# Peptides against a protein of PDB entry 5EIB: the designs that were tried, part 91

Target 1, 366 residues: chain A of PDB entry 5EIB
Amino acid sequence: VDLEPGTMDSVRSGPFGQIFRPDNFVFGQSGAGNNWAKGHYTEGAELVDSVLDVVRKESESCDCLQGFQLTHSLGGGTGSGMGTLLISKIREEYPDRIMNTFSVMPSPKVSDTVVEPYNATLSVHQLVENTDETYCIDNEALYDICFRTLKLTTPTYGDLNHLVSATMSGVTTCLRFPGQLNADLRKLAVNMVPFPRLHFFMPGFAPLTSRGSQQYRALTVPELTQQMFDSKNMMAACDPRHGRYLTVAAIFRGRMSMKEVDEQMLNVQNKNSSYFVEWIPNNVKTAVCDIPPRGLKMSATFIGNSTAIQELFKRISEQFTAMFRRKAFLHWYTGEGMDEMEFTEAESNMNDLVSEYQQYQDATAD
Target 2, 366 residues: chain A of PDB entry 5EIB as posed
Amino acid sequence: VDLEPGTMDSVRSGPFGQIFRPDNFVFGQSGAGNNWAKGHYTEGAELVDSVLDVVRKESESCDCLQGFQLTHSLGGGTGSGMGTLLISKIREEYPDRIMNTFSVMPSPKVSDTVVEPYNATLSVHQLVENTDETYSIDNEALYDICFRTLKLTTPTYGDLNHLVSATMSGVTTCLRFPGQLNADLRKLAVNMVPFPRLHFFMPGFAPLTSRGSQQYRALTVPELTQQMFDSKNMMAACDPRHGRYLTVAAIFRGRMSMKEVDEQMLNVQNKNSSYFVEWIPNNVKTAVCDIPPRGLKMSATFIGNSTAIQELFKRISEQFTAMFRRKAFLHWYTGEGMDEMEFTEAESNMNDLVSEYQQYQDATAD

## One batch from the design tools (peptide; made by RFdiffusion4, then SolubleMPNN)

Design b2_p14_1_s1 (from b2_p14_1, 11 letters changed)
Fold by OpenDDE base, seed 5:
Structure b2_p14_1_s1 (fold): chain B 366 residues (1-366), chain A 14 residues (1-14)
Amino acid sequence: as target 1 above (366 residues)
Amino acid sequence: MKSIHHHHSAVFNL
């Protein structure tokens, strides 16, 4: 789905364009112009019914509908505004289905779009209320991984999207291969989300290796386990050492010893015990799929529900507040039918979320 | 710097 036709033409002409049904390409003509309000209340609102008709048709064709997965960017107008509108509308129609998102967080290191903090804050407000699981994929973290870890001097959107695709492939492993831990979206939510509002995840992927170092790197279970818990491998720009893990899932892929995985997962938990809450028993889940990702012998994907995710929301809130205090660009949103109160409500709800994460970070075992 | 048109496509996986 897009508000611009050119994106759909790019997908159709791409190497995977033939995987999608032609009728499942829903697109507008005018785009959102990087405006959340245009995506949510005007251009997106005109297109939403046509998308919902496709959603219904595909849902009716499912033998067992578990839920929905949305991939969107929170910096742009379409992914943020129309994406959150669609989440809301799907939640209204399918209240008992899991809503899962892959939400790409904006960063000034990647984009010069001045209004991204507004689009992100307004989106986070919707995601808090209308999603069950949100993978926070931070463009800042992706850029830093590409630059620092992968040694790319000029990271491209192709390089960032490669990390996103690897992460998405990792977290969805249990859904795509039978007999795995978290084999359905609801079991994932039950294992990962101890409190309804605290459903924002820090994904990570291993191995992350520069092209020059690939030939010298052994892929071992210890190295994957150690790299998966490294803050430099997190796809969210948060340091897990500044918070506490509420829950963790680790998904290993490839031919490896389950015993070795369990031993290494126990070792890494013990080594990082100060970064876990003590009051959630058995809060680390491990899965092993014998099918490696294409081009790798083995991989590990990390899903962390950590109170350190508040660093990401604080960064967005600080940028939002700096603009909002000056009423900068607000007329572009109010001109699309938004009230200034929707900004203050969204800011408040995101600050409440930060406060909730901090409360559970500071919570001791009774 | 070329304005990288942020084609913010929403992809639904059902």
Scores: peptide ipSAE 0.022, ipTM 0.453, DockQ to the pose 0.035
Fold by OpenDDE base, seed 1:
Structure b2_p14_1_s1 (fold): chain B 366 residues (1-366), chain A 14 residues (1-14)
Amino acid sequence: as target 1 above (366 residues)
Amino acid sequence: MKSIHHHHSAVFNL
């Protein structure tokens, strides 16, 4: 779905354009112009019913509808504004289905779009209320992985999107291959989300290896396990050592020993025990799929629910507050029928979310 | 015959 036709033409002409039904391409003509309010109240609101008709048709064709997965950017007006409108409308029509998102967080290191903090804050407000599971994919973390770990001198959107696609393929492994621990979206939510509002995940992927070092690096279960728990491999720009894990899932792919995986997962938990909450028993889940990802012998994908995710929300909140105190660019949003009060409500709800994560970080077993 | 219930998750890209 897009408010611009050019993005849809790029998908259609791409190597996978024929996987999608032609009738499932819904697009506008005017675009959102990086404005959440255009995506949510005007241009996106005109298109939403046409998207919902496609959603209904595809949902009726499912033998067993578990839920919905949305992939969107929180910096742009379409992905942020129209994406959150769609989430709200789908939640209203399908209240008993899981809403899962892959939400790309904006960063000033990747984009010069000055209004991204508004679009992100307004989106996070909607995601807190209307999603069950949100994978936080931070453009800042992706850029830092490309530059520092992959040794790319000038990271491109192609390099970032490669990391996103590898991660999405990893976290969805249990849904695509039978016999895994988290075989459905609801079981994933039950294992990963101990508190309803605390459903924001830090994804990670291993192996992450520079092209020059690939020939010298062994792909072993110990190396994959160590790399998944390294703060430098998190796809959210936060340090897990500054918080505590509420829950963790690890998904291994390829031919490996289950015994070796269990031993390495126990060893890494014991080494990092200070970074877990003590009051959630058995809060680490491990799955092994014998089918490797394309082009790798083995991989591991990490899903962390950590109180350290508050660092990402604090960064967005600080950027938002700096603009909002000056009323900078507000006339672009209010001109689309949005109230200034909705900015204050969204800022408040995001600050409440940060406070909730801090409360559970400071909680003891006593 | 194990019915492979293909749990189709609808993936919407925006």
Scores: peptide ipSAE 0.025, ipTM 0.575, DockQ to the pose 0.027
Fold by OpenDDE base, seed 4:
Parts: C-alpha cells; structure tokens; sequence
Structure b2_p14_1_s1 (fold): chain B 366 residues (1-366), chain A 14 residues (1-14)
C-alpha cells in the first residue's frame, strides 16, 4: 500500500512483483509529504476503506487467519500515519486477531526529514494501544551496523533494507517452517509479552552480512550465540546491558546440534544472568530450524523483550520535545485537522511506556 | 495424512 503510485510501480517491476495479486496494489496519487496527519486524517483516510476491502477479501480466503503483519516506516507520512490508521481500523474489525508490526524507527543519521520525531511519537502512541507484537527496527542501529560492523563508508537504503529483510526472514522462520517453537503469532505473544503494553521487541541477526560479501565463513553455534547477544548485532539502538530482558527468543537456522545450541544458550544466559529478570521463569525460548537462510549455512535470529528498549523511546522523545517546545512545523499537522493536544497525549503515553519499562527493570522478586 | 493447517497470516506492506 502507498499514497504514491511510483512505489507500486517499483515493486511491480521488481524481481518479486509477480508474487503479489494486481488487485492487492492499493495506492494514492498525492502522497503524505512526510506528514503523519496527511497519512492519518486526510490522504490516508481517503484510501483506507479500499485497503480494508482488500484486507477483508484476503482474510475471508484464509482457512485459519491468525492475525496481521504490517511493515512500515515511522519516519514517513504514509507508513506512520496511514499505517497506524490501518492498524486501528483492522483492530476494530478483528479484535481477536494478533496485530504484529515491523516498525522502522527513524534516525537523523539516515534521513534529514526534520518532522520524523513527530511522525514516530504519534505512531508509537498508536502502536502501544493497537498492536500485540512490534519489532523495533531502528535506522540508527541499522546505520551503525552498516558503518561500524560492515565497514560501509556511506550506508545506503539498499544496505539497511538488506538487514531488515534478513531480520524479517529470521523472526518469521517459526511461522514458515512446521514443528518450531512459536509456530503461530498468538503463541509468540504468550511467550514474549508478559505485560500487554510491553510488546516492543529488539530484533538481532547473526551473522551480519553485507550485499555482495558472500565470503562469510560459516559461523559456529558458539559464535552465532555470542554475536546474537552482542549489542552490536541488535537492530534497535539500545544496549541490553543497560536494562533487563523480560523474555528472549532465539531462532537458529541450518544443520546443527540441538544439544550444542542448548549448551551455548545456557552458557550465554548464565554469563548474562544480571541482564535478565529473575521473576519470569523459563523466559528464554530456543528454536532450531534445519533449513538455512538463502546464501548462509547457518544463522541465528534474536528477539528480545528488554527494558533497554526505553533508550530508543527516550531518543525519539528528546528529539520530539526539542521541536515541540518551539511549536516547530505544527501548522503542517494542525492544517490537516490535528489538535496540538494529540501531540501532548502521544508524548505522555510514550513517557508512560518508558516509566513502565523502568519499573519492571527495577522490580525484584518478592 | 494430517492436514497441514496452513496458518495464513496476511502480510501488508506499507
């Protein structure tokens, strides 16, 4: 879905354009102009019913609908504004289905779009209320991985999107291959989300490979396990050592020993025990799929529900507050029918979420 | 033959 036609033409002409039904391409003409309010209240509101008609048709064709997965950017007006409108409307119509998102967080290192902190804060407010599972894919972390780890002098959107695609492929492994842990979205939510509002995940991937660097040595299970818990492999710009893991899922892919995986996972938990909450028993889940990712012999994908995710929200909040205290650019949002109070409510709810994560970080076993 | 219940999740890209 897009508010601009050019994105749809790029997808259609792409190597995978033929996997999508032509009738499932829903697009506008005017775009959101990087404005959440255009995506949510004007241009996006005009298009949302046409998207919902496609959603209904595809949902009715499912033998067993588990839920919905949305991939969107929180910096842009379409992904943020229209994406959160669509989430709200789907949640209203399908309240018993899981809402899962892959939410790309904006960064000033990646984009010069000044209003991204507004779009992100307004989006996070909606995601707190209307999603069951949100993978936080942070452009800050993706840029830092590309620059520091992959040694790319000038990271491109193509490089970032490669990491996003690897992560999405990793976290969806259990949904795509039978006999795995978390084989359905609801079971993932039950295992990963101990408190309803604390559903924001830190994804990670190992090995980190750039496009064209096919010469990565096949990593061992110990190396994969170590890299998966390294803050430099996290696709959210937060250090898990500054918080506590509520829950973790680890998904290994490729031909490996389950015994070796279990031994390495136990060793990494014991080494990092201070970074786990003590009051959630069996809070680490491990899956092994014998099917490797394309181009690799083995990989590991990490899903962390950690209180350290508050660092990501604090970064967005600080950027938001710096502009909002000056009322910078607000007229572009209020001109689309928004109230200034919606900004204050969104800021408040994101700060409450940060406070909730901090409360559970500081919680001891009674 | 156990019916492989294809649990379909609808994936929407925005």
Amino acid sequence: as target 1 above (366 residues)
Amino acid sequence: MKSIHHHHSAVFNL
Scores: peptide ipSAE 0.029, ipTM 0.592, DockQ to the pose 0.027
Fold by OpenDDE base, seed 2:
Structure b2_p14_1_s1 (fold): chain B 366 residues (1-366), chain A 14 residues (1-14)
Amino acid sequence: as target 1 above (366 residues)
Amino acid sequence: MKSIHHHHSAVFNL
């Protein structure tokens, strides 16, 4: 789905364009112009029913619909505005289904789009209310991984998208392949989300490999486990050491010993015990799938629900507040039918979310 | 440099 036809033509002409049904390409003509309000109230609102008709048709073809997975950017107008409109409309029609998102957070290191903090804040407000699980994929963290870890002097969108695709492939492993721990979307939510609003995850991947540097480093289970818990491997720009893990999931892929995985997962928890909440027992889940990722012998994917995710929201909130206090660019949103109150409500709800994460960070087992 | 506005298309993976 896009508000620009050129994006659909790029997907169709791409190496995987033929895997999608032609009728499942829904697109506009005008684009959102990086404006959330165009995506949510005007251009996106004109297209949403055509998307919902496709969603209904595909849902009716499912033997067992677990839920929905949406991949979108929060910095743009289409992914943020129309993406959150679609989430709301799907939630209204399918209230008992899991809503899962892969939400790409904006960064000034990756994009010069000045209004990204508005689009992100307005989107986070919708995600707090209408999603059950949100993977925070931060362009800040992806850029830093590409530059610092992968030693790419000039990270490209192809390099960032490689990390995103590896992470998405990792977290969806239990849904796509038989594993020792069968997870469905609802079982993941029950294990990962102790409080309804605290459903924002920091994903991580090991080994981190660029498309050009396929070092077939045969990583061991200990090395994968250590890298997976390293703050430098997190796809969200927050330091887990500044917070507390509420819950963790680890997904190993490839032929390995379950015993070795369990031993290494216990060792890393014990080593990092000060970074876990003490009042959630058995808050680490481990899955193993014998099917490795393409081009790797083994991998590990991390999913963390940590109070440190508040650093990401604080960064967005600070950028939002700096613009909003000056009413900068607001006329582009109000001209599409938005009220200034919707900005204040979105800012408030994101600040409440930060306060909730801080409360649970400071909560002792008294 | 053309800003490749990677408008992240909402991909519904059903």
Scores: peptide ipSAE 0.019, ipTM 0.446, DockQ to the pose 0.036

Design b2_p14_1_s2 (from b2_p14_1, 9 letters changed)
Fold by OpenDDE base, seed 2:
Structure b2_p14_1_s2 (fold): chain B 366 residues (1-366), chain A 14 residues (1-14)
Amino acid sequence: as target 1 above (366 residues)
Amino acid sequence: MRSVHHHHSAVFNL
């Protein structure tokens, strides 16, 4: 879905354009102009019913609908504004289905779009209320991985999107392939989300490989396990050592010993025990799928629910507050029918989320 | 032939 036709033409002409049904390409003409309000209340609101008709048709074709997966950017007006409108409308129509998102967080290192902190804050407010699971994919962290870990001098959107694609392929493994742990979306939510509002995940992937430098390093299970728990492998710009893990999931792919995986997962938990909450028993889940990802012998994907995710929200909140105190660019949003109160409510709800994460970080076992 | 119930998750890319 897009408010710009040129994005759809790029997807159609791409190497995978033929995998999508032609009728499932829904697009506008005017774009959102990086404005959340234009995506949510005007251009996006005119297109949303056409998207919902496609959603209904595809949902009716499912033998067993578990839920929805949305991939969107929180910096741009379409992914942020229209994306959160679609989430709200799907939640209204399908209240008993899991809403899962892959939400790309904006970074000044990747985009010069000045209004991204508004779009992100307004989006996070909607995601807190209307999603069950949100993978926070931070462009800050993706850029740092490309530059520092992959040694790319000038990271491209193609390099960032490669990391996103690898991570999405990893977290969805249990949904796409028969595994020992048949994780459906609801079972993942029950294992990962101890409190309804605390559903924001930091994903990670190992091995981190550039498209051009497929070093066929036969990584071992110990090396994969160690890399998953390294803060430098997190796709959210947070240090897990500054917080506490509420819950963790690890998804291994490839031919490996389940016993070796269990031993290494126990060792890494014991080594990092000070970074877990003591009051959630059995808060680490491990899955193994015998089917490796394309071009790798083995991989591991990490999903962390950590109170350290508050660092991401604090960064966005600081940028938001710096603009909003000056009412900078606000007339572009109010001109699309928004109230200034919606900005204050979104800022408040994100600050409440930060405070809730901090409360559970400071909670001791009594 | 065991019907492989394809758990179709609708993936929306925005």
Scores: peptide ipSAE 0.032, ipTM 0.602, DockQ to the pose 0.026
Fold by OpenDDE base, seed 1:
Structure b2_p14_1_s2 (fold): chain B 366 residues (1-366), chain A 14 residues (1-14)
Amino acid sequence: as target 1 above (366 residues)
Amino acid sequence: MRSVHHHHSAVFNL
């Protein structure tokens, strides 16, 4: 779905354009112009019913509908504004289904779009209320991985999107292949979300290796296990050592020993025990799929629900507050029928979310 | 015949 036709033409002409039904391409003509209010109240509101008709048709064709997965950016106007409108409308129509998102967080290191903190804050307000599971994919973390770990001198959107696609493929492994752990979206939510509002995940992927070092690196279960718990491999720009894990899921792919996986997962938990809450028993879950990802012998994908995710929300909140105190660019949003109070409500709800994560970080077993 | 319930999740890309 997009408010611009040119994005749809790029998908159609791409190597996978034929996997999508032609009738499932819904698009506008005017775009959102990086404005959340255009995506949510004007241009996106004109298109939403046409998207919902496609959603209904595809949902009726499912033998067993588990829920919905949305992939969107929070910096742009379409992904942020229209994406959150669609989430709200789907939640109203399907209140018993899981809403899962892959939400790309904006960063000033990747984009010069000045209004991204407004679009992100307004989106996070909607995601807190209307999603059950949100994978936070941070453009800052992706850029830092490309530059520092992959040794790319000038990271491109193609390099960032490669990391996104590898991560999405990893976290969805249990949904796509027969497995014991997290075989459906509801089981994932039950294992990963101990508190309804605390559903924002830090994804990670291993192996992350520079092109020059790939030939010298063994792919072993110990190395994958160590890498997926390394703060430098997190797809969210947060240090897990500054917080505590509420819950963790690890998804291994490829031919490996389950015994070796269990031993390495126990070792890494014991080594990092200070970074877990002690009052959630059995809060680490492990899955193994014997089918490797394309082009790798094995991989590991990490899903962390950590109180360290508050660092990402604090970064966005600080940028938002710096603009909002000056009323900078507000006339672009109010001109689309948005009230200034909705900015204050969104800022408040995001600060409440940060405070909730801090409360559970500081909580003891006593 | 184990019914392979194809749990289709609808993936919407925006």
Scores: peptide ipSAE 0.026, ipTM 0.588, DockQ to the pose 0.027
Fold by OpenDDE base, seed 3:
Structure b2_p14_1_s2 (fold): chain B 366 residues (1-366), chain A 14 residues (1-14)
Amino acid sequence: as target 1 above (366 residues)
Amino acid sequence: MRSVHHHHSAVFNL
């Protein structure tokens, strides 16, 4: 789905374009112009019914519908505005189904779009209410991984999207290969989300290795386990050492010893015990799939529900507040039928979310 | 800068 036709041509011409049904390509003509309100109230509202008709048709063809997965950018008007409209409409029609998102967070290091803090804040407000699981993929973290870890001198959107695709492939492993822990979206939510509003995850991937170093690095279970807990491999721009893990899932892929995985996972938890909450017992879940990802012998994917995610929301809130106090660009949103009150409600709800994460960070077992 | 149009792929987990 997109409000621009040119993105559909890129998917159709891609290596996997033929796996999608032609009728499942729904697109507009005008785009959202990086405006959430165009995506949510005007251009997106004109297209949403055509998307819902496709959603219904594909849902009716399912023997067992678990839920929905959405991939979107919170900086752009289509991904932010129309994406959250679609989430809301699907939630209204399918209240008992899991809503999962891969939400790409904007960063001034990657994009010069001045209104990204508005689009992101308005989107986070919708995601808090209408999703069950949200993977926070931060463009800042992706850029820093590409530059610092992968040693790419000029990271491209292709390099960032490669990290996103590796992460998505990792977290969906249990859904695609039966007999694993978290084999369905609901079991994942039950294991990862102790409180309904605290459903924002920090994903991580291992191995992250520069092309020049790949030949010299032995991929081992200890190295994967150490790397997936390293703050430098988090796909969200927050330091897990500044917070507490509520819950963690680790998904290993490839031929390895379960005993070695369990030993290394116990060792890394004990080493990082000060970064976990004490009042959630057995809050680390581990899965092993014998099928490696394409081009690797083994990998590990990390999913962290951590109170450190508040650093990401604080960064967006600070940028939002700086613009909103000046009413900068606000007329582009109100001109699409949006109320100024919706900005204040979205800011308030995001600040409440930050306060909730801080409360659970400071909570003791006593 | 081309906006990374993250296609809203509704992946129905069938």
Scores: peptide ipSAE 0.021, ipTM 0.448, DockQ to the pose 0.048
Fold by OpenDDE base, seed 4:
Structure b2_p14_1_s2 (fold): chain B 366 residues (1-366), chain A 14 residues (1-14)
Amino acid sequence: as target 1 above (366 residues)
Amino acid sequence: MRSVHHHHSAVFNL
């Protein structure tokens, strides 16, 4: 879905354009102009019913609908504004289905779009209320991985999107291949989300490889396990050492010993025990899929529910507050029918979420 | 033959 036609033409002409039904391309003409309010209240609101008609048709064609997966950017007006409108409307119509998102968090290192902190804060407010599972894919972390780890001097959106696609392929492994842990979205939610509002995940991937760098580095299970728990391999710009893991899922792919995986996963938990909550028993889950990702012999994908995710929300909140105190650009949002109070409510709810993560970080086993 | 219940999740890209 897009509010601009040019994105749809790029997808259709792309190497995978033929995998999508032509009728499932829903697009506008005017775009959101990087404005959440255009995506949510005007241009996006005019298009949302046409998207919902496609959603209904595809849902009715499913033998067993588990839920929905949305991929969107929180910096842009379409992904943020229209994406959160669509989530709300789907949640209203399908309240018993899982809402899962891959939410790309904005960063000033990647985009010069000044209003991204507004779009992100307004989106996070909606995601707290209307999603069951949210993978936080942070452009800050993706840029830092490309620059520091992959040694790319000028990271491109193509390099960032490669990391996004690898991560998405990793976390969806259990849904795509039979006989795995978390084989459905609801089991993932039950294992990963101990408290309803604390559903924001830090994804990570190992090995990290650039496009065209087919380093067939045959990583070992110990190396994959170590890299998967390294803060430099996290797709969210948070240090897990500044918080506590509520829950973890690890997804290994390729031909490896389950015994070796279990031994390495136990070793890494014991080594990092101070970074786990003590009051959630069996909070680390491990899956092994014999099918490697394309171009690799093996990989590991990490899903962390950590109180350290508050660092990401604090960064967005600080950027939001710096602009909002000056009322900068607000007239572009209020001109689309948005109230200034919605900014204050969104800021408050995100600060409450940060406070909730901190409360559970500081919680001891009584 | 166990019916592999293909649990379909609808994936939407925005």
Scores: peptide ipSAE 0.032, ipTM 0.607, DockQ to the pose 0.027

